Peptides against a protein of PDB entry 4JHK. Designs and how they scored, part 158

Target 1, 212 residues: chain A of PDB entry 4JHK
Amino acid sequence: EDYKIQSFDLETQKLLKTALKDPGSVDLEKVSSVIVDQSLKDQVFSREAGRICYTIVQAEAKQTNGSVFRRNLLNRLQQEFKAREETRKRSTQEWVCLVSFICNIFDYLKVNNMPMVALVHPVYDCLFRLAQSDALKNEEEVDCLVLQLHRIGDQLEKMNVQLMDELFNLLRDGFLLQEDLSSMGRLLLLEILEFRAGGWKLSDTAQKYYYS

## One batch from the design tools (peptide; made by RFdiffusion4, then SolubleMPNN)

Design b2_p26_4_s1 (from b2_p26_4, 10 letters changed)
Fold by OpenDDE base, seed 3:
Structure b2_p26_4_s1 (fold): chain B 212 residues (1-212), chain A 26 residues (1-26)
Amino acid sequence: as target 1 above (212 residues)
Amino acid sequence: SMEEELAEGLSKTDELIEEDIKLFLE
């Protein structure tokens, strides 16, 4: 398995690799903090972090039947989610990384092969925030919104179709009525509107772009 | 497939995950 942890220094990489294989030998609270911190500033890592977290959770469960890592991870996620507006004001980059990370956790960590119900509303809350007029005018936020919808939109819709309808009403209105969208932003909104209308089906080329 | 591997792995940890899910409901 290839985990994209090149952004970390060598010592931290070693820590993460050890956590993946022998979680009982490391400070799992520290590991969770490191993962969340890096996910907030590195979007490439943020989208991969869910898989890393899943592996650590599984390794700890197998080794000690423990859940120390997951508990610390979810606690930190909750804290960051609650402070999301402050984060957005401070740094658009950190904000979109946070959204990406939460969506990635939603995508990988499941209960009975289903997405975690408790994360449904937090994910939608993030996406709805990205769908507001003040966010739609920012290409970085639109890119994040569309990327997440490509990756987990079908799953989210299955969890709550009413919220998805409401979200796409905002996106439609933004596309049709908002004047200060960037050219790329407008194209992305049109594409995602058509994507959902087509049943969340990707071309082979698009699939590689969003899921590779 | 990766999806099958993930599904199998997650099913084994479901009981542990359910307890921590409550954190987001508080």
Scores: peptide ipSAE 0.022, ipTM 0.589, DockQ to the pose 0.045
Fold by OpenDDE base, seed 2:
Structure b2_p26_4_s1 (fold): chain B 212 residues (1-212), chain A 26 residues (1-26)
Amino acid sequence: as target 1 above (212 residues)
Amino acid sequence: SMEEELAEGLSKTDELIEEDIKLFLE
């Protein structure tokens, strides 16, 4: 399978490839750390990390019936989530990558074919943070917010429609009332407002854009 | 969809996944 791991050095790529095929032969704690670290630096990888993580989880389960990787992954994810405000203060880029990563994990790692309930509030917390006035004025954060809502908004709404309503109230207010939005930011907010109003249905063109 | 395929794969280890999720909630 093709995984977007070209951003890693060759040694790390080898490590990841080995983890994907023979997880028992590598340090899965290290692998999980590498994946999270890179997800915080590379948004392209961040949005693909869920698929990679899934494969490793499955490989380990099949090989040893173990869950070392997933345990370490979740532990690290928890740590990063707890530190999200500090991350945002330090680096907007890392912050949006973190959000993307959490949303990607939510999207791909399901339990009984359902999203992880445990991730619902963390995801919303991230999106609500992006919907605050200080974040809406930053195009990078708006881009992230809109992207995640395009990808998992429908799923999130199914999990908690009340939170989604509250979130979109903030987005509406931002669109209508916040003066320091960029033109693009304003357009993106309008688009996502309309997207939800339309039932979260993507056009073929939009789907390619967001999921390619 | 890819998401559905992933979910199907994970369903085989749901019990273990839920146990690990508990760790996340701590």
Scores: peptide ipSAE 0.025, ipTM 0.601, DockQ to the pose 0.051
Fold by OpenDDE base, seed 5:
Formats: sequence, C-alpha cells, structure tokens
Structure b2_p26_4_s1 (fold): chain B 212 residues (1-212), chain A 26 residues (1-26)
Amino acid sequence: as target 1 above (212 residues)
Amino acid sequence: SMEEELAEGLSKTDELIEEDIKLFLE
C-alpha cells in the first residue's frame, strides 16, 4: 500500500516504509518521534500520520506481538499534550497541528474497533481549549476545532455526551456572544452547530471541504 | 483547579493507555 510520505527526505521515507513492512527491524522510538515531529509541522500530514501509525501498530502486533511503537507514540503525545499551552504560546500553527494529530490518532488507533478510551479526555481538553474565547477569535484555531469535530465529533460524543454538550455550549456562546470572531470563524461555528444538530451528517459541500 | 484536574486526568490516562494496549494485543 502507498502512503503519503513525500514530505520526508529519502532516508526517512525508507525508514518509514521499513517500519510499515518490518517494524522489528527499525528503531520504533525513532520512527514515532519522526512521525510526531512532522505532524507538528504539517497539519495535512497529520491525517496520513494516523493511518501510518495504525498500520505500524498492526504490523508490530502481528510480527512480534509487541507494542513498542504505540507506547513510544503515546508517550510522546502525552509529553506534547502536557506542554500544549507553551506550544500554543510559541506557535498557533504547531498547536493546531498537535490537536489535529491527537485527534487523528484517536480516529485511527482503535482498540477492538473502538476509540482508545485513554485519548478521550485529552482530545476533549484540546477541543475545550480551542473553544475558549481567546482561541475562538483566531480563525486558524476555529478551523482546527471545526475540522476535528467534523471528523471525530460523533465518536467523541458516544464516548462522553456530557462533555460534548458542555463543549457545544461554549461554541454556541461564542457564536452568539463573542464580538471579535472573524467572519469565517462565525460561519464555521454556525456550521458545526448545525452539523451536530443534524446528527453529525455532512452536506455535500461540507463533505468536499473536510474530506476531499 | 485546572492544573489539578489536568494532573488527575493525565494520571488516569496513563493507566487507561496501559489497559488499552493490553486489550489491543489480546
């Protein structure tokens, strides 16, 4: 299977390809680090990163019944998560990449075909942070928030409907009451409010925007 | 506080990760 890893140099591409096929032959800590590092730089890659991570996890499990990669991956994610406020202060771009990556890992790294419970609260924490007034005024953060909710909102709600209700209370308040939203930000909030109200069902236009 | 809540959440997350890993490999 082909994976979108063109953003890496040739040596790293080889490393990743080897990890996908023969994870036992590479340093899986290094592989996880490389994937996380790139995901923090490229939000587009974060989606592919989720798929790559899932494949490596499966390959390692089948090959050695090991979980070295996932352990290292999740440990790194925890480190980044803990430092998320500092990351946000340093770079909005890195912050939204971090959120995107965590959400994509949540989406792809399933346990028994279900979302990993361990990631539920971290994901919500990230989304709640994006839903704060200081974040909602930033279009880049709103875009990230809405994108993640489109991708995994229904899954998250199934895991904890109370948190989702609380989150959307913030979003509704932001939409209705916050004065310094960008025009696009306001539109995005309205769209996501309607999206959930419609049972997390996408319009044709939204489908194209978020998944094509 | 928010910091305390985060700390508690992270602690629980660590435990849940271990459990989820076990479930995945079973």
Scores: peptide ipSAE 0.024, ipTM 0.569, DockQ to the pose 0.525
Fold by OpenDDE base, seed 4:
Structure b2_p26_4_s1 (fold): chain B 212 residues (1-212), chain A 26 residues (1-26)
Amino acid sequence: as target 1 above (212 residues)
Amino acid sequence: SMEEELAEGLSKTDELIEEDIKLFLE
């Protein structure tokens, strides 16, 4: 298995590789911190981070029946989530990275093949924040919102259809009523509205229109 | 499958998982 960790220095790469193979031999708090920090800076890594976290959790469970890594990870995620508004004010890029990371953790770290219930509301809270008018006018935030809904929207809906309905009401209103959306933002909102309407699938015609 | 691997890896740590979940909800 290859993991995309080339963005780290060699020492950190070694740390991560060791954590993946022999988690009991490294400081898993440090590992979790490094992963979260990098995920807040690099959205591409954020996706990979989910896979890395999954592997480390699996490895630790198999090796020691422990969950030190997951505990530290979730604790850090909670801290970042609580500070999400400050993060957004400081850096839109870090904010969307945070959302992406939380969504990826939701997607990868399942319990008994089910999403962690504890992450459902935090994920929705992030998506609802992205669906506010002050966020919808920012294409970077719209990109993030639509991307996450493409990835985990169907799973989220299964967990709470009421919240999903409320979320998409905001998206519909944004699409129809908000005047300061970018052209691409408006297209993305329309696409995601159609995506859900089609059972979280995109028709061939729609796919060509939005992604060709 | 990935799901099967995850289930196998985490099933024996259910109690610890619940504790970690509680931490996030606090």
Scores: peptide ipSAE 0.025, ipTM 0.584, DockQ to the pose 0.046

Design b2_p26_4_s2 (from b2_p26_4, 7 letters changed)
Fold by OpenDDE base, seed 5:
Structure b2_p26_4_s2 (fold): chain B 212 residues (1-212), chain A 26 residues (1-26)
Amino acid sequence: as target 1 above (212 residues)
Amino acid sequence: SMEEILAEGLAKTEELIEEDIKKFEE
């Protein structure tokens, strides 16, 4: 299986490749740190990072029945999550990358083929933050919010429908009442409202947009 | 009003933050 890690230097690529094949031979804390750092810079990689993390977790489990990588990864995520407001203040780009990464980890890093319960509230918290008025006026944050809901909204709803209802109440109110939304932002909110109303089913056009 | 929506939303978010952080730290 090929992984999109060309954004790293050659040495780091080698490290990641080794982690994917032989996780016991590398410093998994360092690997997790590298992945998180890059995910905070590149939203495209953030998606790939979920897949990479899953593979490393599986490889370590198979090799040593260990969970060192997952533990280190989650510890780093915890640190970044705790600092999320400061991150948002510093850089919207890093903030949406963080949200994307957490959501992707939720999507890929499953336990017993189920989402990690421990990530449910952190993910919702991030999405709720994106659903606030000050965030909805920023197209980049709306893009992130809508993208994540397209990717994992149905899974999140299954984990906690009450929180999803509350979230979409905010989105509905934003769509209807907030005046400083961008044109695209407003369209995206409408689309995601309809997406959920339709049972989280995508049109062919939407499928291409969000998953191609 | 928008202000009320924001206030309510922020309050909920703050509650979630505290709960989520605690759970995430477990």
Scores: peptide ipSAE 0.020, ipTM 0.368, DockQ to the pose 0.082
Fold by OpenDDE base, seed 4:
Structure b2_p26_4_s2 (fold): chain B 212 residues (1-212), chain A 26 residues (1-26)
Amino acid sequence: as target 1 above (212 residues)
Amino acid sequence: SMEEILAEGLAKTEELIEEDIKKFEE
């Protein structure tokens, strides 16, 4: 398997590669911190981070039946989640990277082939924040919102349809009532409304774009 | 591309979104 970790220096790349193959031989707290830090800065890596984390979790479970990495990862994730408003104020880019990372963890880090229940509300909270009027006017935040809903919307709805209904009420309100949306933002909202209405099913073109 | 996704989505589900909007407005 090939992991996209070119954004790291060579020493850190070696650390990550070792963690993927022999997690017991490295400081898994350090590894988790490195992954979270880079996920907040690099959208490309943020997308890959979920897969990397899953592999490390599985490798540790297989090697020692341990869960040190997952524990450290989730602890750090919780810290970043709690500070999400400050992150958003500091950097929209870091904020959308954080949301993307949380959603990727939700998507990849399965327990018995099911999403972790503990991540459901944090994911929805992030998406609800992106659905507020002050966020919908920012095209970068709308891009993030729509991208995540394309990737994990169907899974999230299965976990809590009531929250999904409430979220899409906000999106419909934004689409219909908010005056300071960009043209592209409005089109993206319309597309995601249609996507859910169509049963969360992607065309071949959309499938390639969102999941390849 | 995102542009292609938007174009395809708008073309395929126009009737569905119109119905959804009407229900939302009720």
Scores: peptide ipSAE 0.000, ipTM 0.329, DockQ to the pose 0.017
Fold by OpenDDE base, seed 3:
Structure b2_p26_4_s2 (fold): chain B 212 residues (1-212), chain A 26 residues (1-26)
Amino acid sequence: as target 1 above (212 residues)
Amino acid sequence: SMEEILAEGLAKTEELIEEDIKKFEE
């Protein structure tokens, strides 16, 4: 499999590759820390970090029946989630990277081929924050919101349709009533409203934009 | 292969996840 880790230096790339193949030979706490830190800085990495994490979890389970990596990962994720408002205040870029990472973990780190129930509310909390008026006026946050809904919206709805209805009520109100949306932001909101109304089915154009 | 690692590790991983999930929810 091809993992997008080119943003790391060569030494760190080697560390990650070793963790993927022989997790028992590396410091998995350090590996988890490196992944989270980079996910907060690089949105390209953040959006696929979940796949890397899942692979390391599986490799460690196979090799040693251990869960050191997952434990450290989830602990760090919990810390970052709790501090999300401070992160948003400090850096919009880090905030949207954090949301992307949490959503990606939700998407890839499955149990019995199902999303982790424990991540449902944290994910919704992040998306609801992005759906507030002060966030909707920021194109970067709208882009993040819409991107995550395209990626995991159907899964999230299956987990809790009531929360999804509430979320989309906010998005509808934002689209119709908020005056300080960017042109692109308004278009993205309209698109995602139509996307859900259409049963979460991607057009060819949308698929290229979000998944290619 | 990576596919084999994923397949073989899944069952073991799932057995260990519940405790970590509870910790995250706290």
Scores: peptide ipSAE 0.019, ipTM 0.545, DockQ to the pose 0.037
Fold by OpenDDE base, seed 1:
Structure b2_p26_4_s2 (fold): chain B 212 residues (1-212), chain A 26 residues (1-26)
Amino acid sequence: as target 1 above (212 residues)
Amino acid sequence: SMEEILAEGLAKTEELIEEDIKKFEE
């Protein structure tokens, strides 16, 4: 299977390809760092990164029964998560990339075909931050929020319906009461409210938009 | 660690929820 890693230099591409097929032969800490660094710069890549990470985890487990890559990945995620407020202050783009990456890791890096419980609250934390009034007025943050909820909202709700209810109460109130939302932001909030109300079901056209 | 990530996320989430509740009650 091919992975979209053309944005990396040739040496890094080789490193990633080797990690995918023979993880025991490379520095998996370095691999994890490279993936995280790129994911923090490119929101589109973050989706691919989740798939890459899952494949490396599977390959390492199969080859050496190890979990070095996952450990290093999560350690790096922890570092970035701890610094999330500073990241947001510095760059909205980097912030939404971070959220996207965490959500994509949640989506792809499953254990026994189930989402990692340890990531549930961190993901909700990020989404709740995006649901604050100061974030809802920024289209880039609203785009990120709505995109993640489309992709993993149903899974998150299964993990904690109470938090999801609380999150959507904020979104509803934002939609109804907040005056400084952009027109597009307001439309996106309405759409996601309806999306959940409809049981997290997408039309074929909407599916292509949010998952392609 | 996974536990630390979870703990921080949980704590922050609870804090954000509480702050939002206060905003709406004012």
Scores: peptide ipSAE 0.020, ipTM 0.427, DockQ to the pose 0.080

Design b2_p26_4_s3 (from b2_p26_4, 12 letters changed)
Fold by OpenDDE base, seed 4:
Parts: sequence; C-alpha cells; structure tokens
Structure b2_p26_4_s3 (fold): chain B 212 residues (1-212), chain A 26 residues (1-26)
Amino acid sequence: as target 1 above (212 residues)
Amino acid sequence: SMEEQLAEGLAQFEQLVEEDIKKFLE
C-alpha cells in the first residue's frame, strides 16, 4: 500500500513501515510525534495521515490489544489544537495543515465504527475559525475550509446539526456580506453552500459547472 | 459590528470546546 511517506527520510520511512506492520517493535510515541510533525509541514501528507494513523491503531489493537499509539497521537493533537491560534499567526500553511490533519483523523480514526465524539467540537472549532472574516479573506484558508467540508461535512452534521447550521450561517454571511473575499473565495463559498443544500452532494449540472 | 459578533461567538464556542477537550482521550 502507498501511504504517501516519500517526504520522510529513509530511516523514518522504515520506522513508519515497521509501525504499520509490527507496532509492538517500535517506539509508538516517537511514531506519533513524527506523524504529527510532518502533518503540520506537508499538506499532502496531512491529507493522508488519518489513514496511516488508523492503520497503526488497528495494527496495535490486533497485535497487543493496546492503544499506546492512539493515546500519544491524541495527546499531541490536543496540544497542537490548544496552540492553534499561535500556529495560525506563525504560519498559515501549518495552520491549514493542522486543520486538515484533525479533519482526517476525525474521518479515519473511528471507534466502534463511529467518529470520536471528543473530536467533534475541536473540528467544528477549527472550521468556525476558518469561517471568521479574517480567515475568509485568505484564499488558502478558504480552500482548506471548503475542502474539509466536502470531505467530512456530512459526518459532522450527523454529529451536531446545530453547529453545522451555525457554521453555514457564517459562511452565508461571508458570501453575502464580506467585501474583501477573492473571486475564487466567493465561488468556493457558493459551491459549498450549494453542496450542503444538495444533501452534501452536487447535482450533475452543478458538478459540471464547478469541476469541468 | 459583524466582526465583533463573530469574535464573540467564537469566544463562546471556544469555552465549549475547552470543556470538550477534557474528554479528548475518552
């Protein structure tokens, strides 16, 4: 399987591959730290990190019935989440990578085939932050926001429809009222508004309009 | 202003998120 780990050096790649197949033979705290660090720096990896994490979690559960990796991963994720405003101030790129990573963890790291309830509010918090006026004017943040809603919006709504309504009120207001949106930003907001209105899917006509 | 309302809403939401963070590992 291709886990998109080409951005790591060979030694780290070996570590990750070993963690995926034989998690009991490696330092899972180190593995979790490496994954989080790279997810904050590499957007491509950040998008795939959820799948990697899920595989390691499943491998550890199967091998030792342990949860060392998941515990360390979530602890680090919590730390990064708490520092999210500082991260955003330091680097928009790292910020959107963090959001992408959290959303991918939400998407892939299920408990009993259900999303982790503890991640629902943190995910919404990130999306709400991206929906603020100072973020909506930045195309990179709008790209991130819309991408995540495309990926996990339907799942998030099932977890808390009230928060989703509130979020989309912000997006609607941004689309209608905010003056300093880029042209692409406005198009993306309109698309995601229509996407949700269509039941988290686009009609054939709309799909052709936006993606052809 | 709209920005103030958004900021206030975010601050209130962060309080709720902070409470949820206590359950982050549950």
Scores: peptide ipSAE 0.017, ipTM 0.514, DockQ to the pose 0.110
Fold by OpenDDE base, seed 2:
Structure b2_p26_4_s3 (fold): chain B 212 residues (1-212), chain A 26 residues (1-26)
Amino acid sequence: as target 1 above (212 residues)
Amino acid sequence: SMEEQLAEGLAQFEQLVEEDIKKFLE
């Protein structure tokens, strides 16, 4: 399979490729660290990171029935999640990368092709944070929020419709009542409100945009 | 059989995932 890892140097790319194919031959702790670090810097990569992580998890399980990579990955993710407010205060960019990464792990790191239940609340916590007034005024955070909802909103709703209703109440209120939204932010909120109302379905064109 | 071994491996994997999930929630 082809993985989008061109953002890494050649040596690291080789490391990742080897991990994907022969995880037992590499330092999986290092691999997990590299993936998380890059995901916290590059939101585009964070999307690919989910797929990469799932592949490595499967490969290690098949090869050695091990879980070294997953353990290290989840431990690191937990640490970053716990520090999410500090991350947000320090860097909006890192914060949205963190959210994106968590959401992508939720999207790709399935168990029996089902979403990881343990990540449901963490994901919602992140999205609720993005739905607060102080976050909605930041276009970068709105972009992140809307993007994640496009990608995993339907899955999240299936896991907990009550939380989704509450989340969208905040988004509706933001759209209608908050005065310091950017023009684009307001448009994005409207779009996502309509997207859910339409059953989380996109046109072919929109689908290509979000999932290309 | 190989199928049984694969099934056992999958079961082990899922169990390990569950354990890691518990760790995550701490």
Scores: peptide ipSAE 0.018, ipTM 0.491, DockQ to the pose 0.035
Fold by OpenDDE base, seed 1:
Structure b2_p26_4_s3 (fold): chain B 212 residues (1-212), chain A 26 residues (1-26)
Amino acid sequence: as target 1 above (212 residues)
Amino acid sequence: SMEEQLAEGLAQFEQLVEEDIKKFLE
């Protein structure tokens, strides 16, 4: 398999490639740190990072029956999550990258073909934060929120439908009552409301309307 | 107020999240 790691320098690329095929021969703490660091800077990479992480986890499990990489990854993720409000204050871009990365890890890093239960509340916490009024007025945050719900909303709902109901109550209220939404932000909120109402699917007509 | 309710709800949720964070490595 090919992985999109061209954004890294050659030495780091080699490190990642080795981790993917022979994880026991590299410093997996360093690998996890590199992946997280890049994911916090590049939202596009964060999607790829989820796939990379899953592959490394599987490779290590197969090779040594170990979980060093996953442990280090989750430890770093925990640290970043704890600092999420400070990150948001410092940089909206880094904040949405963090949310994207956490959601992608939730999406890809499954245990026994199931999402990690421990990540459910952290993911919801991030989405609820994006659903607050001060975040909904920022189109970049709305973009992130809607994107994640498109990607993993159905999975999250299966894990906790009550939280999803509460989240969408906030989104509905934001759409209907908040006055300082951008036109695109309002459109995206409407779209995601309809998306869930339609069973996490968009009709062809709706897709043309919102994305033509 | 709605804002107060949201703040309270978020705070309660954060407590639950903190508890779950401890389970990351289980």
Scores: peptide ipSAE 0.019, ipTM 0.536, DockQ to the pose 0.123
Fold by OpenDDE base, seed 3:
Structure b2_p26_4_s3 (fold): chain B 212 residues (1-212), chain A 26 residues (1-26)
Amino acid sequence: as target 1 above (212 residues)
Amino acid sequence: SMEEQLAEGLAQFEQLVEEDIKKFLE
């Protein structure tokens, strides 16, 4: 299986490749730190990071029945989540990368093909923050919100339909009532409202756009 | 059997995940 890790230097690429194949031979704390750090800088990588993390978790479990990597990963994720408001104030880019990363971890880090229940509320908390008026006026945050809902909205709704209803009430109000939305932001909100109403089904064109 | 081995491995993994979940929520 090929992983998109060309953004790292050669030494780090080697480290990651080794972790994927033989996790017991590397410092898994360092590996987790490298993955999280890069995920906070590159929103595109955050998608790949979820897949990489899942593979390492499975490899370590199979090799030693250990969970050192997952423990370090979740600890770091918890730290970043707790500091999310400070991150948002410091850098919108880092904030949307954090949201993207936690959503992708939710999407990929499954057990028996089921998402981690513990991540449901943290994910919703992030999405609710993006649905606030001060965030909806920022196109970068709207892009992130809509992208995550396209990727994991159906899964999240299955976990808690009440929270999803509340979230979409905010999005509806934003679309109808908020005056300082960008043109693209307004279009994205309309699209995601219709997307859910249609049962979370993407057209072929939309599928290529969000998952290319 | 292979099915039993897979089931056992899955159960062990789920237990580890549950432990990590508790720590994450603290």
Scores: peptide ipSAE 0.019, ipTM 0.494, DockQ to the pose 0.037

